# Ledger of designs, part 133: peptides against a protein of PDB entry 2AUS

Target 1, 323 residues: chain A of PDB entry 2AUS
Amino acid sequence: ADIKREVIVKDDKAETNPKWGFPPDKRPIELHIQYGVINLDKPPGPTSHEVVAWIKRILNLEKAGHGGTLDPKVSGVLPVALERATRVVQALLPAGKEYVALMHLHGDVPEDKIRAVMKEFEGEIIQRPPLRSAVKRRLRTRKVYYIEILEIDGRDVLFRVGVEAGTYIRSLIHHIGLALGVGAHMAELRRTRSGPFKEDETLVTLHDLVDYYHFWKEDGIEEYIRKAIQPMEKAVEHLPKIWIKDSAVAAVAHGANLTVPGIVKLNAGIKKGDLVAIMTLKDELVALGKAMMSTQEMIERSKGIAVDVEKVFMPRDWYPKLW

## One batch from the design tools (peptide; made by RFdiffusion4, then SolubleMPNN)

Design b2_p18_7_s3 (from b2_p18_7, 8 letters changed)
Fold by OpenDDE base, seed 5:
Structure b2_p18_7_s3 (fold): chain B 323 residues (1-323), chain A 18 residues (1-18)
Amino acid sequence: as target 1 above (323 residues)
Amino acid sequence: MPVLHPARTTEEFIAEVR
């Protein structure tokens, strides 16, 4: 989410009709829920799947999905995409994560040595997936973006860690403990960030969702449930974006691939094979797709398939067919 | 021990939602 992407304008004269679509800030409450993502504070104890099932029950939903599994004992930021937005979780699965972790050392280690060794774990690390992971137990490299020690109290080390998706903090702590020569285990873990979702005013509990749904259904107060649900576009803020002409929106919403003439503006640094978000000029998510060209090729070329459209989100009727 | 936030226990939450 912290990668500032330059925006390159290809068509500076492209305008959008304000009567078409439903911008993320202007959706009726039912439509907002249908295209919503909850920034859930997952409690410790339940599985991420149990929590998704409870949200579906609380909010009377047919479909929901989570933006990346938290273990039962792990609390904190669990993005839960709702109804029509359910498949936006595919954008969140590869997103970077932040955690606060409590590491317990199995022996006494000087603080200076703890600090020095933990600093060496910033960068590329080799991990093996846990036995309980559905992922084949192949060794894999993962990035540790940063380690920030918050507190050291004897054998207890509280730290913040930013990591590549699918980095196992339990395995990181085990390796730190081995490098310290005493061994260590993960005592506590909280996820404080999942891509664009963080601990902020948008973070809600399952209890908050019960109360806010009640206020809406029994008292007619929409404000709380509206604030508790983020627009699905939040779930793609960390992706490279391509903004398209109003005349291209209906085609993409019908599942047509995005062609180069439909592009108004785009982020710099798109590579062939990247997951990209196709947006309207009103910042509405039309679709996710695979880039078939680089940013540079999308600028220089007058024709060709820019994006292979993999998943449409926008309804087919929000924009007119202009052909 | 630094408690990573007083999260309502899952047991308390499950008892309240049942």
Scores: peptide ipSAE 0.011, ipTM 0.438, DockQ to the pose 0.049
Fold by OpenDDE base, seed 3:
Structure b2_p18_7_s3 (fold): chain B 323 residues (1-323), chain A 18 residues (1-18)
Amino acid sequence: as target 1 above (323 residues)
Amino acid sequence: MPVLHPARTTEEFIAEVR
């Protein structure tokens, strides 16, 4: 999420009609909810699926999905995409994650040795997925972006860790314990970040959602429930973006692939096969798709399929059909 | 109903595990 991506302008004369679409900040409350993502503080105890089922009951919704499973005992940042936004959670699967973890050592180790060994786990690590994971138990490389030791109390080590998607903190702690020579296990875990979703003013509890829904339905106060729900565009902030002409929006909203002439501006460093967000000039999410060209090819070419559109989010009627 | 456990901030989480 923290990678600043350069924006390359391909068509500097492209304008957008202010009467078309619904920018993320201009959605009526019902439409905002239909295209919403909650930055939920998941309580310890329930499964991520139970929590999603409760959100659907609280907010009277038919559909919702979460941006990456937290174990029952694990608390913290669980993005929950609502209704028409439900499938935006696929954008959060490849996103980096941060955790605070308590590691318990099975023997006494000098603090200086703990600090030295944990620093060696910054960078590339070899992991095996846990038995309970639906992922094949093959050895795989994962990146640890950073390890910050917060506290050491005897055999208890509290630390913050930033990791590549699908890094298992339980497995990291096990390997740290092996490297220390005494063994270790994960005592406690909280997720503090999932891509663009972090602990900030947008983090809400299940209790907050109950109260905020009541304030809206009983008292007519939309403010709280509006703030408690982020626009679906938040869930794609970490992806490379391609911004398209107003004349291309309705075609993409009907499931047509994005062709090179439809591109107004794009992020640098898109590779063939990357997941990309197709945006309007008003920063509305039209669709997610697979890049069929690099950024350079999308600039240099006059024609061809730029993005294979995998999932449309925008309604077909927000922009007029101009063909 | 499943028991709703309270959510906790990172600060509360840190305070509970110390």
Scores: peptide ipSAE 0.025, ipTM 0.591, DockQ to the pose 0.283
Fold by OpenDDE base, seed 1:
Structure b2_p18_7_s3 (fold): chain B 323 residues (1-323), chain A 18 residues (1-18)
Amino acid sequence: as target 1 above (323 residues)
Amino acid sequence: MPVLHPARTTEEFIAEVR
């Protein structure tokens, strides 16, 4: 998520009409909620589905969805996309994740050996999904980006871990325990990051949401609920972006594929098959889609389908139809 | 003043599991 992507400009003269659209910072509170994502601190105990159901009740919503399941006992960062933004969670499913985990060893191991063996688990690991996973139980490779040991107390090892999407920390700990020769299990787990969502000032509890909704509805104070909800554009910050002309926005909002003439600027390093965010010149999310060209092909070509549009978010009326 | 129920930090989580 922290990879600064270079921006290549194709049309340096492209202007945007300030009267069209609703930039993330200019949405009325009701519209902000309709296109919102909550960075929820999921409590231990409830399922991710129960928590989403509670948020829908608290905020009087018809639809919501979460950016990747946390187990009942697991706390921390659960992005919850609201209403018209509900499907933006598909951008978060493939995103990297960070956790803090407590591993309990089933025997005594010298600290130096713990540190040495855990460092060997940085990189590519082979995992088998747990029985409770909806994922077909096949062996698969996953990336461990980093392991940071925070504390070692006898048989208890507290560590931070950055992982590829769908890495099972319970399985990682089991394999570490096997490599140590004594066995291990996951005692506790917290998720500290899900793509662009982390532990920061945007992290809120269910109790915060109750209070903030009350302040809005009963006291007329929208500030707290506005701050508790991130714009849906936050949920795509980690994706490669393509910014389009105002004249192309309405076509894409109607479900037309993005063609090369509509591109104003784009991130470097887009490959064919990548999930990309199509943005306005005001940084509004129009759609998610699959890149049909590389960045280089999108620069060199004068025509063709640049993005196969899979999911539109922008309403059809925010920008005028210019065709 | 509104009562804020601050989210549990990593530091608070660490303190609970130590």
Scores: peptide ipSAE 0.021, ipTM 0.561, DockQ to the pose 0.880
Fold by OpenDDE base, seed 4:
Structure b2_p18_7_s3 (fold): chain B 323 residues (1-323), chain A 18 residues (1-18)
Amino acid sequence: as target 1 above (323 residues)
Amino acid sequence: MPVLHPARTTEEFIAEVR
């Protein structure tokens, strides 16, 4: 999520009408919820599906979806996209993850050897998905971005780990234990990051959501429930962005592909086939789509399909039809 | 004033597993 992408401006004279759309900071509370994502602290015990069902009941919602399954015993960062934002979770599934894990060793190992061997697991690893995963049980490569040892107490090793999406920490710990020669298992696991969602002031419990919903409905206090729900645009912060003219917004909101003339500014480093977020000049998410051109091709070309629009989020009426 | 239930931090998780 921390990849700073350069912004290339194609049209420095492009203005936006302040009367059109609903910027993420200016949505009425009901509309904010309809386009919301909760940074939930998932408790240990329930499935991610049960927690999503509880949020729907607490907030009186018809639809919600999560940004990547946590096992029942695993706590921590579970992004839950609400209502009209529900499908934004597709942007979070491929995003990097961070965990804090407790590994228990099955024998005594010198601390210096633990530190040396765990550092060798930074980089590309070969994993087999567990039997319970919906993924075909084939060997695959995954990236471990970093391992930070927090504490070593005899046979207990507490560590932070940054990983590629769909890396199995239980399998990583098993392989570390084999490399140490004594074996190991995962005792505890917490997820501390899922793409742009982390442990910060936006992290909330199920109890917070109950209380904040009551303060809104019974006391008329919107502030707490408003802060507990992030705008759906948060869930795409880690994606490359393309910002479009006000005149192009309604077309894309109707499901038309983005053409090159509609582009005002874009991130550097977009490749053909990348998932991209199409944004207004007010940083509103219009749609997700597949890049059909590189950033360079989108700069150099005067015409053509820049983005194949896969999923529209913005309502059709937020911007006027200008064609 | 509402009683906010702070979400568990990494520090709280670390304290629970020690």
Scores: peptide ipSAE 0.027, ipTM 0.611, DockQ to the pose 0.888

Design b2_p18_7_s4 (from b2_p18_7, 7 letters changed)
Fold by OpenDDE base, seed 5:
Structure b2_p18_7_s4 (fold): chain B 323 residues (1-323), chain A 18 residues (1-18)
Amino acid sequence: as target 1 above (323 residues)
Amino acid sequence: MPKLHPAETTEEFIARVR
């Protein structure tokens, strides 16, 4: 999420009609919920699927999905995409994660050695998925972006860790313990970040959701439930974006591929095969798709398929057909 | 060591939502 992407403008004269669409901050509460993502503080105990089922019950929803499984005992940031936004979780699954972990060492190790060895785990690590993962148990490389030791208390090591998607902190701690020569296990784990979702004022509990839903339904106070739900566009902030002309929006909303003439501006560094967010000039998410061109090709070419549209989010009627 | 878990428990939640 922290990668600032340069924005390249192709059409500096492109305007947007303020009467079309529903910008993220201007959705009626029902529509906001339909296109929402909750930054849930998942409690320890339940599965991520049980928590999603409870949110659906609390908020009277048909569909919801989570942005990446937390184990039952793991707490913290679980993005839960609602209703029409449910499939935006595909943008969050590949996102980087941050955790705070408590590692318990099975023997005494000098603090200097703990610090030195943990620093060596910054970078590429080889992991095997745990037995309970839906992923085939193949060895895979994962990135550890950073390790920050917060506290060392005898055999207990509290640390912050930034990792590539699908890095297993339990396995990391096991390998650190092996490298220290004493062994280690994960005592506690909290996820503090999942892509654009972090511990901030948007983080809400299941109790908060119960209370905020009651305030809306019983007292007519929508403010709290509105704040508890982020617009689906939040879930794509970390993706490379392509902003399109108003005249291209309805076609993409109908499932047409994005062609180069529809592009107004785009992020630098898009590669062929990247997951990209197609946005309106009002920062509304139209669709997710696969880039069929690089940023450079999208700049240089006058025609061709820029994005293979895989998932439409925007309703077909928010923008008129202008062809 | 600080608690890494939220103050709200699953048991408290389950008791309230049932």
Scores: peptide ipSAE 0.023, ipTM 0.566, DockQ to the pose 0.050; fails the geometry check
Fold by OpenDDE base, seed 4:
Structure b2_p18_7_s4 (fold): chain B 323 residues (1-323), chain A 18 residues (1-18)
Amino acid sequence: as target 1 above (323 residues)
Amino acid sequence: MPKLHPAETTEEFIARVR
């Protein structure tokens, strides 16, 4: 869900030096790649790990990671974080997902009953993780945000579904089939969204990446490879953000915890324990961390640790030490 | 100009699985 988070300003006079840092839109191409995330259209067939290995080979990268496994047969949106951005994938793990699924019913069911039963699966569902998941097979609640039936053709049901992270669509379809009384299985699945990454102009294939890398290396044309790679900041758009003073940036980039005096503005609704993105006033990602205070506590308190910094992304030299 | 190999859109996926 694109929850528009309110922005609370603590320091309306805080300015940023335009000479410091590298805003997401102003990175040289090599630096853009080092801090990049590809919105990959994963083809059906390969594993998500094989696809990441291919991207590393195509783009001559040392490291990359994906924002959530797609099964071999599942196509669509696979965010792949590159090089220094590789660990930004931790921000995408808790992100909501959308899929288009084809469900095949094992018996004839009236369309009205299909529609009625599938509507009952909107909201909270109890799921058992698949045998192949590294997750302990405890029953867990997951939210289905919406189910949109696109088409019903006899025993075939095409639908769009928005789900909480770690909802298993195969298990959802199995439970729908049980509720219909005939049983069902997942015939086809595509992921159409992973948090801020969706099917849009930023979605690229492995073939696009081969071609775009070639145009850059052989023809000197950077435009295509630049457009094919999103800034790592895209991968944190869905997180609550805290924007910090220029004077606090270098300390956080060195791994210091964020203290309350460093905060310029922040999103509403941060709770203690939330994963938060620490941003510069130029919307550069400095670090990910755990909120040690609520938004309200960060407003009311004059001192204390606001964020326990878990993962730094920004280089130490982009901002000067001002302490 | 390279032809952008169209990413399998939701529409192309739907058309393929119909």
Scores: peptide ipSAE 0.107, ipTM 0.704, DockQ to the pose 0.855
Fold by OpenDDE base, seed 1:
Structure b2_p18_7_s4 (fold): chain B 323 residues (1-323), chain A 18 residues (1-18)
Amino acid sequence: as target 1 above (323 residues)
Amino acid sequence: MPKLHPAETTEEFIARVR
């Protein structure tokens, strides 16, 4: 998520009308909630679905969805997208994850050997999904980006791990235990990151949400609930972006594919088939879509479909129809 | 003022599982 993508400007004279749209910082509280994502600290015990149901009750919402399942016993970062933002979670499913894990070894292993073997698990690993996953239980390669051993106490190994989406830490620990020759299991797990969502000042509890909703509804204080909810644009910070002309916004908001003439600026390194965020010049999320061209093709071509629009978020009336 | 706070920090998690 921390990859600063270069921005290539295609039209340096493109202006935006300040009267059109609702930039993330200028949304009334009700509209902010309608386009919100909570960086929830999921407690251990409940399922991710139960927690989403509780948030819907606490905040009086019709719809919400989570950015990737945490098991009942797993705590930490669970992005919960609200109302009209609910489908932004599709941007978070493919995002990298970080965890802190406690591994328990089933025998005694010298610390030097533990450190050496765990370092060999940085990079590509072969995994089999657990039986409980909605994913077909086929062997697949996944990336372990890093392993940081925090502590070793006899048979207990506490470590931080950064992984590709859909890497199972339980399966990683099982394979580490096999490589150590003694076997191992996952004792404890916390998720510390899900793409752009991490442990920071935006991380909130279910208790915080109860209190902050009460302060808004009973005391008229919206500040806390406003801070507890991130704009949906936060959920796409890790994606490559394409910024479009004001004249193209309404067409894309109606479900039209983005054509090359609508592009003002774009990130470098977009490949055909990438998930991209289509943004206004005011950094409002219009839609998610599949890139039909590379960045280079979007620069060089004068016409054609740049993005196949898969999901619109922006209302159709925020920008005028200029066609 | 109420502060935004995690249910369990990574530090608290670490301290609980040690």
Scores: peptide ipSAE 0.191, ipTM 0.742, DockQ to the pose 0.688
Fold by OpenDDE base, seed 2:
Structure b2_p18_7_s4 (fold): chain B 323 residues (1-323), chain A 18 residues (1-18)
Amino acid sequence: as target 1 above (323 residues)
Amino acid sequence: MPKLHPAETTEEFIARVR
């Protein structure tokens, strides 16, 4: 998730008017909430859907959505996008995930063999989705990016694992247990990362949200609730970005496709078909869309549709119509 | 300022499951 993408400048003379838009750091509290994402620590017990329903009640919201289901018994990082930002979760669904897992072995295995076999599960694995998943039960390949064994205590193996989206840790542990020859099950699981969201100072509880909303509404103290909510732009940090001219912003905010002349700068390595974030020069999220060109084509071409705009986030009035 | 705190840190999770 920490892939520093090179930034290629196409127009080095492009300036932005400081009077237009609302940069992520300059939103009034109500607007910050309307375009917010909570890095929630999901407690064990409730479903991800119940937790989203509670956040809507706590914060008096009409709409919210989560960046990828955690099972009832699974705790940890659940990004919850609020109100007008609700659909930014589409950027988080395909994002990599990290977990800390406790695996219980059903027999004794030498530690050297545990370490050797778990290392063989780094890379491409074949998985079948569990029966409870809304995903069609077809065999599919998934990436395990890394496995870090934290502790081995007899039959208990504590490990950190980085995985491609929709990798089932329960199924991974089952296959590790089969490869060890004794069998295994997932005893405990916590999610420590979901794309750009991790365990850091931005991670908040449902209790924190109750208290911070109370401090705002009853005491007039906005500072806590402001810090508990991240700008929606956080939810797209891991995506390739295209930054556009002020003159292109209002058109894209009206649902027009991004054309090549509107591009000021862009990340290297965009491929046709990639999900991209369209940004202002103030790092405001305008829209998500599908790249219709590579980075190289967007540099070399003078015209054409660069991005098919799938979802607009920015209001139509933040930037003037310059067409 | 009350520091934002997780319901359970990874360290607390690890300590609970050990």
Scores: peptide ipSAE 0.200, ipTM 0.741, DockQ to the pose 0.653

